# Peptides against a protein of PDB entry 7QUU: the designs that were tried, part 51

Target 1, 43 residues: chain A of PDB entry 7QUU
Amino acid sequence: DAVEPSVEKEYKKIISFRDTVFEGKHQQFLVPNNVRLKFLRDR

## One batch from the design tools (peptide; made by RFdiffusion4, then SolubleMPNN)

Design b2_p25_6_s2 (from b2_p25_6, 14 letters changed)
Fold by OpenDDE base, seed 5:
Structure b2_p25_6_s2 (fold): chain B 43 residues (1-43), chain A 25 residues (1-25)
Amino acid sequence: as target 1 above (43 residues)
Amino acid sequence: PLTLEEERKREKEFLEYLKKKGYVK
């Protein structure tokens, strides 16, 4: 079944935020690689 | 992929973990 637009939108926001943190786009965050691995999606 | 509910939980855990470990300046 297709995911509802509101659900998909929130999902994308969560993923986008986490990705930007991992990519170092937020100066207030300094995330080591082990933390990236810990919170990577597996599905 | 994780469900929205699972991702909400993971995001909360992620932020709390970062704060706990001092990875937030």
Scores: peptide ipSAE 0.582, ipTM 0.876, DockQ to the pose 0.504; fails the geometry check
Fold by OpenDDE base, seed 3:
Structure b2_p25_6_s2 (fold): chain B 43 residues (1-43), chain A 25 residues (1-25)
Amino acid sequence: as target 1 above (43 residues)
Amino acid sequence: PLTLEEERKREKEFLEYLKKKGYVK
């Protein structure tokens, strides 16, 4: 059951953005490690 | 994994939290 392309695209963008912030690779943000734990995916 | 709706909600919460805590450059 293939996911609709626009849904998949948006999902991946959200995950990618959050990951770059957690990795400290996003210039707009400086985020402590505890914030990473708070917003990590569980499922 | 989370649904798209859940991820949208989480992203909004994340951004608001970062702003509130002053983690935005």
Scores: peptide ipSAE 0.581, ipTM 0.876, DockQ to the pose 0.494; fails the geometry check
Fold by OpenDDE base, seed 2:
Structure b2_p25_6_s2 (fold): chain B 43 residues (1-43), chain A 25 residues (1-25)
Amino acid sequence: as target 1 above (43 residues)
Amino acid sequence: PLTLEEERKREKEFLEYLKKKGYVK
């Protein structure tokens, strides 16, 4: 069945946050590459 | 892709890991 809009919205927020951290868009974070590999999505 | 519940869990673990390792300035 179709995913509810609220579920998809929250999902995208979580993914976007993690991606922005890895892209260095949050200056309060300094994330090594091994941490990126640890928390990359596998599906 | 992971479910929303799985991603919520991973987000929590991610933030705690960053804090623990001192990757938060």
Scores: peptide ipSAE 0.577, ipTM 0.875, DockQ to the pose 0.507; fails the geometry check
Fold by OpenDDE base, seed 4:
Structure b2_p25_6_s2 (fold): chain B 43 residues (1-43), chain A 25 residues (1-25)
Amino acid sequence: as target 1 above (43 residues)
Amino acid sequence: PLTLEEERKREKEFLEYLKKKGYVK
């Protein structure tokens, strides 16, 4: 399916964030896992 | 699994949470 390039680029950025920053694999964001779990519980 | 909109929302909320906790500027 043809997806607009702007939408595809945004999607890739969001997925990259999920896979790196949110999951704790991004070296620039040193967030403990317990903080991530607390976020998931408290949001 | 989360929709793209839900993922975008989670990103925003998590970044704001990290900012509040002092993990990001």
Scores: peptide ipSAE 0.191, ipTM 0.651, DockQ to the pose 0.254

Design b2_p25_6_s3 (from b2_p25_6, 16 letters changed)
Fold by OpenDDE base, seed 4:
Structure b2_p25_6_s3 (fold): chain B 43 residues (1-43), chain A 25 residues (1-25)
Amino acid sequence: as target 1 above (43 residues)
Amino acid sequence: RKTVEELRKEIKEELEDLKKKGYVL
């Protein structure tokens, strides 16, 4: 099934957010290396 | 593959856990 372009665009934004948080360089906060989000481990 | 809604939920829960640890988000 073709993913709707709107859903795909939002998914890409979430992945970009994940990657930024994984690096600990999120615009709103610094993520300490010992405090990583669980969803970053599953992907 | 996780849905957008599932990913939003996971991010929200994890951000709430960071707030409980004393991080300002």
Scores: peptide ipSAE 0.026, ipTM 0.382, DockQ to the pose 0.425
Fold by OpenDDE base, seed 3:
Structure b2_p25_6_s3 (fold): chain B 43 residues (1-43), chain A 25 residues (1-25)
Amino acid sequence: as target 1 above (43 residues)
Amino acid sequence: RKTVEELRKEIKEELEDLKKKGYVL
């Protein structure tokens, strides 16, 4: 079965956020290792 | 271009929405 476009959109979002949280990679910002977990929690 | 504060807010809100839907990162 073909993957529904809605499921593919949510999958891409999950990967992007995982990379931001666990790797500190984002298309707009590189999150330093020492603040990676703090980035989403603080402010 | 989004500010760091705007990006943090959007990522946090979308992450909580995904968790609420039962997605795992």
Scores: peptide ipSAE 0.037, ipTM 0.451, DockQ to the pose 0.053
Fold by OpenDDE base, seed 5:
Structure b2_p25_6_s3 (fold): chain B 43 residues (1-43), chain A 25 residues (1-25)
Amino acid sequence: as target 1 above (43 residues)
Amino acid sequence: RKTVEELRKEIKEELEDLKKKGYVL
């Protein structure tokens, strides 16, 4: 099943968000550990 | 400036849009 290029882009974006928020290193602010998106860790 | 709450909302919306397309993340 070929993933549509548009869906792959959105997937890569979500993974980038996951990693950024998980690491707590957002471009606009430092994400405190207690505010990190736990629901993205299991995905 | 995006808040943490705004970022959470955007990520949730994108995840729900992928689910509607039949993808599970």
Scores: peptide ipSAE 0.048, ipTM 0.514, DockQ to the pose 0.053
Fold by OpenDDE base, seed 2:
Structure b2_p25_6_s3 (fold): chain B 43 residues (1-43), chain A 25 residues (1-25)
Amino acid sequence: as target 1 above (43 residues)
Amino acid sequence: RKTVEELRKEIKEELEDLKKKGYVL
């Protein structure tokens, strides 16, 4: 089944955010190691 | 500007909504 285009767009945003937060390089701030989104990494 | 905590909350809510729709992330 094809993922709905709206859900795919939301998923891509979440993955991009996850990767950015895990890298610690957000456009607005540096993300400290203790502030990383662990719950996104475990998936 | 959003805080890290605000961004975490928003992304957590989006992830829970996608799970409720039956999507695996």
Scores: peptide ipSAE 0.046, ipTM 0.507, DockQ to the pose 0.053; fails the geometry check

Design b2_p25_6_s4 (from b2_p25_6, 13 letters changed)
Fold by OpenDDE base, seed 1:
Structure b2_p25_6_s4 (fold): chain B 43 residues (1-43), chain A 25 residues (1-25)
Amino acid sequence: as target 1 above (43 residues)
Amino acid sequence: PKTVEELRKEFEEFLKYLEEKGYVL
């Protein structure tokens, strides 16, 4: 199997983690949807 | 496209925002 570059692997991990938290599906980070949406709108 | 460093920075800003709102991370 082709080994992806280290930077690309880290990029994918960060995106996956971020998206999981923003979707409210992370087991540890149970953030309310309205709080997540407010941050995305106001930043 | 955003760099890994830019993504980390933006996500750290989100985590800081949650902390300021009193969420336990």
Scores: peptide ipSAE 0.113, ipTM 0.591, DockQ to the pose 0.359
Fold by OpenDDE base, seed 4:
Structure b2_p25_6_s4 (fold): chain B 43 residues (1-43), chain A 25 residues (1-25)
Amino acid sequence: as target 1 above (43 residues)
Amino acid sequence: PKTVEELRKEFEEFLKYLEEKGYVL
């Protein structure tokens, strides 16, 4: 089914934010690679 | 594909994990 444009926009924003944090590019979220990788493995 | 709510939940779990590790967000 077609997703409402507002929901799709919000979804994309969340993905972009998440990816920025996990790539270590977010200045407010300076997370070491080992910590990020441990979370991804353990979840 | 995950819903927006599922993505929010997973990200909040990550933020909580960081907080538990002593990272300031």
Scores: peptide ipSAE 0.117, ipTM 0.596, DockQ to the pose 0.394
Fold by OpenDDE base, seed 5:
Structure b2_p25_6_s4 (fold): chain B 43 residues (1-43), chain A 25 residues (1-25)
Amino acid sequence: as target 1 above (43 residues)
Amino acid sequence: PKTVEELRKEFEEFLKYLEEKGYVL
């Protein structure tokens, strides 16, 4: 089904933000790799 | 595929996890 443009935009923003933080590339969220990997493994 | 709500929930859980570990958000 075609996703409404508003929902698609929000989805893309959330994905981009999440991926940036999880990759340790967010300037304000300097989370160590071991902490990020532990969350991804243990959640 | 995850819904927007599911993605938000997952990320909020991550932020809460960081806060509980004493990281400044």
Scores: peptide ipSAE 0.118, ipTM 0.597, DockQ to the pose 0.367
Fold by OpenDDE base, seed 3:
Structure b2_p25_6_s4 (fold): chain B 43 residues (1-43), chain A 25 residues (1-25)
Amino acid sequence: as target 1 above (43 residues)
Amino acid sequence: PKTVEELRKEFEEFLKYLEEKGYVL
């Protein structure tokens, strides 16, 4: 079944947002690399 | 693959973690 376009668009937005924050490239979320990596490891 | 709800939950957990560490979001 084709994923509804609205759900697919939302999913892609969440992935893009997450990835930019985790890469330290999001303009609004300037998180240090050590903090991002610690969360990813220890969550 | 993760659901939209799972992705939202993980990201909200991250935002909460940042807030607890004193980062302004």
Scores: peptide ipSAE 0.118, ipTM 0.596, DockQ to the pose 0.378

Design b2_p25_7_s1
Fold by OpenDDE base, seed 1:
Structure b2_p25_7_s1 (fold): chain B 43 residues (1-43), chain A 25 residues (1-25)
Amino acid sequence: as target 1 above (43 residues)
Amino acid sequence: EEEKKKLEEERKKAIERLKKKVPVR
C-alpha cells in the first residue's frame, strides 16, 4: 500500500501534535483550524 | 504525593496506548 505523499505529510503533523501535547514539549502547536486531516475524509 | 504519582503513571499508560494506535513509521 503506497501511502500517498499527501497522507504521509498529515501523519507527520499528527505525530508532531502528539509529541507536542503528550511529551510536554510546550511548542504551541497552532493546529490551523483548516487542518481537516484529509485521511479522515477518505476513510 | 501518592495520588500525584498514580495520576502520572495513568498518564504515561495513556500515552503508551496512543503511541501504539498511531504507529511511528
Scores: peptide ipSAE 0.027, ipTM 0.348, DockQ to the pose 0.082
Fold by OpenDDE base, seed 3:
Structure b2_p25_7_s1 (fold): chain B 43 residues (1-43), chain A 25 residues (1-25)
Amino acid sequence: as target 1 above (43 residues)
Amino acid sequence: EEEKKKLEEERKKAIERLKKKVPVR
């Protein structure tokens, strides 16, 4: 039983989106030290 | 309506089979 190629493409897109969102959540926003120091001075 | 329910169940079974074949990172 071959899964319909349409359903396989939809599922591969969902996985790729999940992985991209997960990788994007693990991208530590490299907040430039200058921006971090600005938030500390404005408090 | 019964044909739509059957098609939706077949799509659900196909997605569940794909979840077992594709490693979720």
Scores: peptide ipSAE 0.059, ipTM 0.575, DockQ to the pose 0.085
Fold by OpenDDE base, seed 5:
Structure b2_p25_7_s1 (fold): chain B 43 residues (1-43), chain A 25 residues (1-25)
Amino acid sequence: as target 1 above (43 residues)
Amino acid sequence: EEEKKKLEEERKKAIERLKKKVPVR
């Protein structure tokens, strides 16, 4: 069962895009607690 | 239109087989 190399390339792009969007959402939550605590001390 | 529908179904089956081979982290 060889998947056509064109379909494999399209699918690899979709996975890489999904992983980048998921990792980008995770990095927005990984603001180190130290930066959030600095914003609360300067008010 | 029927040949285009068959090709789209084969693409869907190929993508589903690839989803089983590539573990989503």
Scores: peptide ipSAE 0.062, ipTM 0.575, DockQ to the pose 0.084
Fold by OpenDDE base, seed 2:
Structure b2_p25_7_s1 (fold): chain B 43 residues (1-43), chain A 25 residues (1-25)
Amino acid sequence: as target 1 above (43 residues)
Amino acid sequence: EEEKKKLEEERKKAIERLKKKVPVR
């Protein structure tokens, strides 16, 4: 199963956000609305 | 419920594959 390129782009944003939070590089634990996977809203 | 479980497992596998491809900066 190949992940769609659009979905892969959204996962890369979530991973980058997670790693930034885990590394203590991010002062806010709030997931920005633009990092939330769009395909999780419609299913 | 089974389709949601399959989709969640595929998402977990996709995230794990992407963690190996995304450089830890």
Scores: peptide ipSAE 0.061, ipTM 0.553, DockQ to the pose 0.064

Design b2_p25_7_s4
Fold by OpenDDE base, seed 4:
Structure b2_p25_7_s4 (fold): chain B 43 residues (1-43), chain A 25 residues (1-25)
Amino acid sequence: as target 1 above (43 residues)
Amino acid sequence: KEKEEELKKLREKAIERARKRVPVR
């Protein structure tokens, strides 16, 4: 039975969201050297 | 039941592909 095209679209969206969340979590926080938390410079 | 098993297999294959694409350094 062909998976309904609605269900395939939802799965593609879940996979894309997962890939985006994984890319966002596995992008090492390249904290731009400019986003050094101001809280670590005021001592 | 068959559609749910097919969806489960597609999810497992997508998970396995995602695990192979993340270089575990």
Scores: peptide ipSAE 0.026, ipTM 0.466, DockQ to the pose 0.027
Fold by OpenDDE base, seed 1:
Structure b2_p25_7_s4 (fold): chain B 43 residues (1-43), chain A 25 residues (1-25)
Amino acid sequence: as target 1 above (43 residues)
Amino acid sequence: KEKEEELKKLREKAIERARKRVPVR
């Protein structure tokens, strides 16, 4: 299953977000309500 | 100091659980 390069870019964003939230870097990521992970639409 | 180490261990366990759910390739 070749992960589309679009899905891999979104996956990297999810990891970066996760690591920042769990690393206690209190960057208030205003997750824009419009970050519909496109990855969750294609499953 | 002990409470700070406990918080660090809880954070490391949470990160490890998150890594098991979303494998870092």
Scores: peptide ipSAE 0.025, ipTM 0.357, DockQ to the pose 0.112; fails the geometry check
Fold by OpenDDE base, seed 3:
Structure b2_p25_7_s4 (fold): chain B 43 residues (1-43), chain A 25 residues (1-25)
Amino acid sequence: as target 1 above (43 residues)
Amino acid sequence: KEKEEELKKLREKAIERARKRVPVR
């Protein structure tokens, strides 16, 4: 039962992301404008 | 040692969730 090397690469990215966020390194995530959730402020 | 065991448990849970997300065609 080989764990697919794809799943291990994704898991390493999630850990690195978490550690970067918790270390207080404000890397400005360049969220592509197409993925930017426009919070509809219901006024 | 404790942090390494927690990381191992999180890895196992992520793998199990990935296996459940593959639709058996």
Scores: peptide ipSAE 0.028, ipTM 0.459, DockQ to the pose 0.054
Fold by OpenDDE base, seed 2:
Structure b2_p25_7_s4 (fold): chain B 43 residues (1-43), chain A 25 residues (1-25)
Amino acid sequence: as target 1 above (43 residues)
Amino acid sequence: KEKEEELKKLREKAIERARKRVPVR
């Protein structure tokens, strides 16, 4: 089965957000609204 | 079941790439 392209896109956002937080590029742990995981709302 | 295992493998790969970039001290 192929991983849904939507789910892969959401994981790429999580990784990007985390990399940004851990690289110290964000002074605030504010999750940008565009990084809100849509698949967590449908459960 | 196969989709859940693939999602698990993607999470594990993401976590591993993650640990390689930021060592958990």
Scores: peptide ipSAE 0.032, ipTM 0.511, DockQ to the pose 0.041

Design b2_p25_8_s1
Fold by OpenDDE base, seed 1:
Structure b2_p25_8_s1 (fold): chain B 43 residues (1-43), chain A 25 residues (1-25)
Amino acid sequence: as target 1 above (43 residues)
Amino acid sequence: VEELRKKEREKRKEEEKRKLEELLK
């Protein structure tokens, strides 16, 4: 199915936004090793 | 003629919107 080039451009923006949000969420889950070590020490 | 071109543009925009909503699921 030939996707209209307008829809492809908008789709690429949506994917890029999702990936950025997902990477940003992963970076929020990338607890700096220092905070992870503190959390394990305070248990 | 202009009204038909307007309806065709609206139909394309609605189809684009539907495709985007499907890709957003």
Scores: peptide ipSAE 0.145, ipTM 0.570, DockQ to the pose 0.000
Fold by OpenDDE base, seed 5:
Structure b2_p25_8_s1 (fold): chain B 43 residues (1-43), chain A 25 residues (1-25)
Amino acid sequence: as target 1 above (43 residues)
Amino acid sequence: VEELRKKEREKRKEEEKRKLEELLK
Protein backbone atom coordinates (compact mmCIF):
# COMPACT_ATOMS: atom_id res chain seq x y z
CA ASP B 1 0.00 0.00 0.00
CA ALA B 2 1.51 3.32 -1.10
CA VAL B 3 1.21 5.44 2.08
CA GLU B 4 0.99 9.14 1.17
CA PRO B 5 4.39 10.85 1.76
CA SER B 6 2.80 13.23 4.35
CA VAL B 7 1.58 10.26 6.44
CA GLU B 8 4.88 8.39 6.15
CA LYS B 9 6.59 11.47 7.67
CA GLU B 10 4.16 11.43 10.63
CA TYR B 11 4.71 7.66 11.18
CA LYS B 12 8.50 8.15 11.14
CA LYS B 13 8.14 10.84 13.87
CA ILE B 14 5.95 8.56 16.07
CA ILE B 15 8.34 5.58 15.66
CA SER B 16 11.37 7.78 16.45
CA PHE B 17 9.62 9.16 19.56
CA ARG B 18 8.63 5.64 20.75
CA ASP B 19 12.17 4.34 20.23
CA THR B 20 13.68 7.35 22.08
CA VAL B 21 11.29 6.82 25.04
CA PHE B 22 12.01 3.06 25.03
CA GLU B 23 15.79 3.62 24.93
CA GLY B 24 15.41 6.22 27.74
CA LYS B 25 13.48 3.69 29.92
CA HIS B 26 16.19 1.05 29.26
CA GLN B 27 18.98 3.55 29.93
CA GLN B 28 20.51 1.56 32.75
CA PHE B 29 20.81 3.83 35.72
CA LEU B 30 24.60 3.78 35.71
CA VAL B 31 24.77 2.90 39.38
CA PRO B 32 28.28 4.18 40.12
CA ASN B 33 30.46 1.10 40.75
CA ASN B 34 31.29 2.57 44.18
CA VAL B 35 27.59 2.46 45.24
CA ARG B 36 27.22 -1.15 44.03
CA LEU B 37 30.40 -2.17 45.89
CA LYS B 38 29.10 -0.49 49.12
CA PHE B 39 25.84 -2.51 48.97
CA LEU B 40 27.82 -5.75 48.45
CA ARG B 41 30.19 -4.96 51.38
CA ASP B 42 27.41 -4.07 53.86
CA ARG B 43 25.82 -7.57 53.41
CA VAL A 1 -16.92 13.66 -9.82
CA GLU A 2 -15.97 16.08 -6.95
CA GLU A 3 -18.09 14.16 -4.37
CA LEU A 4 -16.32 10.87 -5.25
CA ARG A 5 -12.91 12.57 -4.80
CA LYS A 6 -14.08 13.94 -1.42
CA LYS A 7 -15.24 10.46 -0.24
CA GLU A 8 -11.93 8.87 -1.33
CA ARG A 9 -9.96 11.53 0.64
CA GLU A 10 -12.13 10.91 3.74
CA LYS A 11 -11.53 7.11 3.48
CA ARG A 12 -7.74 7.63 3.21
CA LYS A 13 -7.79 9.92 6.31
CA GLU A 14 -9.77 7.30 8.28
CA GLU A 15 -7.32 4.50 7.30
CA GLU A 16 -4.42 6.79 8.28
CA LYS A 17 -6.06 7.49 11.67
CA ARG A 18 -6.52 3.72 12.32
CA LYS A 19 -2.83 3.04 11.51
CA LEU A 20 -1.76 5.91 13.83
CA GLU A 21 -3.94 4.51 16.67
CA GLU A 22 -2.36 1.04 16.17
CA LEU A 23 1.20 2.51 16.39
CA LEU A 24 0.30 4.38 19.65
CA LYS A 25 -0.81 1.13 21.43
Scores: peptide ipSAE 0.133, ipTM 0.561, DockQ to the pose 0.000
Fold by OpenDDE base, seed 4:
Structure b2_p25_8_s1 (fold): chain B 43 residues (1-43), chain A 25 residues (1-25)
Amino acid sequence: as target 1 above (43 residues)
Amino acid sequence: VEELRKKEREKRKEEEKRKLEELLK
């Protein structure tokens, strides 16, 4: 089905927002390997 | 004339909404 250029622009904004939120959450949880190794030793 | 133009705009918005909901499934 040919997606209307209006709908494609809106979909691209939703994907970009999802990716920004996902990347922002994943970058904040890039625990430095030293801290990750400390959590694995304390279990 | 103005009422027909309003109904046509509402149909386009409803079709765009359906296409967007299909892309988000």
Scores: peptide ipSAE 0.149, ipTM 0.568, DockQ to the pose 0.000
Fold by OpenDDE base, seed 3:
Structure b2_p25_8_s1 (fold): chain B 43 residues (1-43), chain A 25 residues (1-25)
Amino acid sequence: as target 1 above (43 residues)
Amino acid sequence: VEELRKKEREKRKEEEKRKLEELLK
């Protein structure tokens, strides 16, 4: 079904907010480069 | 007249809400 332009604008805002929150969460799970470099040296 | 315009606005909001819920599933 064709999404009305009003609903599509609200959807784009929700997706943009979700992606911003996921990017912020993903940065919290980023292993610090020093820990990653230690793991690669111990192999 | 005013009550009919209110019901039409409520119907449009419910249709928009249903379409938004379908896109978020």
Scores: peptide ipSAE 0.152, ipTM 0.573, DockQ to the pose 0.000

Design b2_p25_8_s2
Fold by OpenDDE base, seed 1:
Structure b2_p25_8_s2 (fold): chain B 43 residues (1-43), chain A 25 residues (1-25)
Amino acid sequence: as target 1 above (43 residues)
Amino acid sequence: IEELLKKLREERKEKEEEEKKLKEL
């Protein structure tokens, strides 16, 4: 089923907002680059 | 650090589950 192009745009905005809020919450923690790279590898 | 990495994995999993639910609507 093709999701309506309007609904897809709204979902993309919600996801982008949620990701920005998540990045903002984790920027309060000085995560060392080695820990960030470990987290990305466990992805 | 390990507890923070655990929280980050849990929050990522929750987000991926929410993204699946949003695509099923």
Scores: peptide ipSAE 0.031, ipTM 0.409, DockQ to the pose 0.000
Fold by OpenDDE base, seed 5:
Structure b2_p25_8_s2 (fold): chain B 43 residues (1-43), chain A 25 residues (1-25)
Amino acid sequence: as target 1 above (43 residues)
Amino acid sequence: IEELLKKLREERKEKEEEEKKLKEL
């Protein structure tokens, strides 16, 4: 079944919203950039 | 993992160098 262009557009919006919310939730727990930089230097 | 961490260090270094050049203008 060809997904209607309208439904595909809505699905893409839901994915983009989920990914933005997921990234935003990660940012609240994201280790300060200095500690993340230290982790990337030490490995 | 180490190769990916190397690439992320290189990409960050490039961005920091670009940001420095943009602040000096």
Scores: peptide ipSAE 0.024, ipTM 0.281, DockQ to the pose 0.000
Fold by OpenDDE base, seed 4:
Structure b2_p25_8_s2 (fold): chain B 43 residues (1-43), chain A 25 residues (1-25)
Amino acid sequence: as target 1 above (43 residues)
Amino acid sequence: IEELLKKLREERKEKEEEEKKLKEL
């Protein structure tokens, strides 16, 4: 059964949105090492 | 679409449970 190419494009958009939302939650804000080192130096 | 939305809800629930476990450590 060939999935219509319109439906495949919609699935790809939903997967890309999922991955972006989940990557944004699992991005530990990589506080640039320079900002982390500045915070540790000002303490 | 409905089956994909079901899988997305399940994956969200699993990650919310993992985030709870990580906050208790």
Scores: peptide ipSAE 0.019, ipTM 0.316, DockQ to the pose 0.000
Fold by OpenDDE base, seed 2:
Structure b2_p25_8_s2 (fold): chain B 43 residues (1-43), chain A 25 residues (1-25)
Amino acid sequence: as target 1 above (43 residues)
Amino acid sequence: IEELLKKLREERKEKEEEEKKLKEL
């Protein structure tokens, strides 16, 4: 299925955030602790 | 969120497998 380019950009952001938070990949951007804790709570 | 992250991981894996097949042609 061809995912729309707008939706694909959002998915890439979610995946990059997941990888940073859970997989111990190198952080490409500073994630504030409050945003990290919110994501861990809301998942 | 975990179910959505699972679906996005599966979709990414399928795309990466398709891109590999396309590079082998």
Scores: peptide ipSAE 0.032, ipTM 0.400, DockQ to the pose 0.000

Design b2_p25_8_s4
Fold by OpenDDE base, seed 5:
Structure b2_p25_8_s4 (fold): chain B 43 residues (1-43), chain A 25 residues (1-25)
Amino acid sequence: as target 1 above (43 residues)
Amino acid sequence: LLEELKKLREEKKKEEEEKKKLEEE
C-alpha cells in the first residue's frame, strides 16, 4: 500500500518535532545542565 | 522519569527498525 507522499511528509515533520522536544530544544527556560540531570535522575 | 525515558528510547528504536524494514522492501 503506497502511503500518499503528502501523508509521509507530515509524519516526518511530527517525528522531527518529537525528537527536537525530547532533546530539550523547545524548553521555554534555559535550565542549566546540572539541574536538568538532577531532574532526570529524580524521576 | 528515567523509566519513561527508557520506554521512549525503546519505542524510537522499534520505529527505526520498522523504517529500515520498509526501506529494504
Scores: peptide ipSAE 0.026, ipTM 0.325, DockQ to the pose 0.000; fails the geometry check
Fold by OpenDDE base, seed 4:
Structure b2_p25_8_s4 (fold): chain B 43 residues (1-43), chain A 25 residues (1-25)
Amino acid sequence: as target 1 above (43 residues)
Amino acid sequence: LLEELKKLREEKKKEEEEKKKLEEE
């Protein structure tokens, strides 16, 4: 089925955004790994 | 937070699987 190349490009952008959020690449502040791991444990 | 990260990881995995299916069709 020919998925319109416009729709595929939008899905690729959504996946790339979620990956970037999950990896914490959108953190505007450098949190030390020890502090990050504490926050991850407490939530 | 850990449960939200587990959920986000599982959603990511599903989307990568769906993306792979769409690239194979």
Scores: peptide ipSAE 0.030, ipTM 0.409, DockQ to the pose 0.000; fails the geometry check
Fold by OpenDDE base, seed 2:
Structure b2_p25_8_s4 (fold): chain B 43 residues (1-43), chain A 25 residues (1-25)
Amino acid sequence: as target 1 above (43 residues)
Amino acid sequence: LLEELKKLREEKKKEEEEKKKLEEE
């Protein structure tokens, strides 16, 4: 099943946000506040 | 989650401070 390219972009941002918080890697990526809040709520 | 993230950030900060001391010796 081809995941829509919009949904893949959101997953990549969530993964990058996780990796920045856990690995301390200051990757400058623009995570929207809604994606950040969803990540913090779901885990 | 938020408490575990704080703890993990403090552990990483300590590890970085220790690595910096070992690189200055």
Scores: peptide ipSAE 0.026, ipTM 0.275, DockQ to the pose 0.000
Fold by OpenDDE base, seed 1:
Structure b2_p25_8_s4 (fold): chain B 43 residues (1-43), chain A 25 residues (1-25)
Amino acid sequence: as target 1 above (43 residues)
Amino acid sequence: LLEELKKLREEKKKEEEEKKKLEEE
């Protein structure tokens, strides 16, 4: 089953956001507010 | 999530401070 290319792109952005937040560099990474809010709600 | 990420960041900071102390001895 090919994962929808939209869902894979969002998942990659969430991982990159997590790792950037952990490094304390999250202000340097432009994540769209919808992806950021979803990520913050799920954990 | 945010509390878990704060905790992991504080743990990593403690490990870095411990490594610096071992390099100063």
Scores: peptide ipSAE 0.028, ipTM 0.296, DockQ to the pose 0.000; fails the geometry check

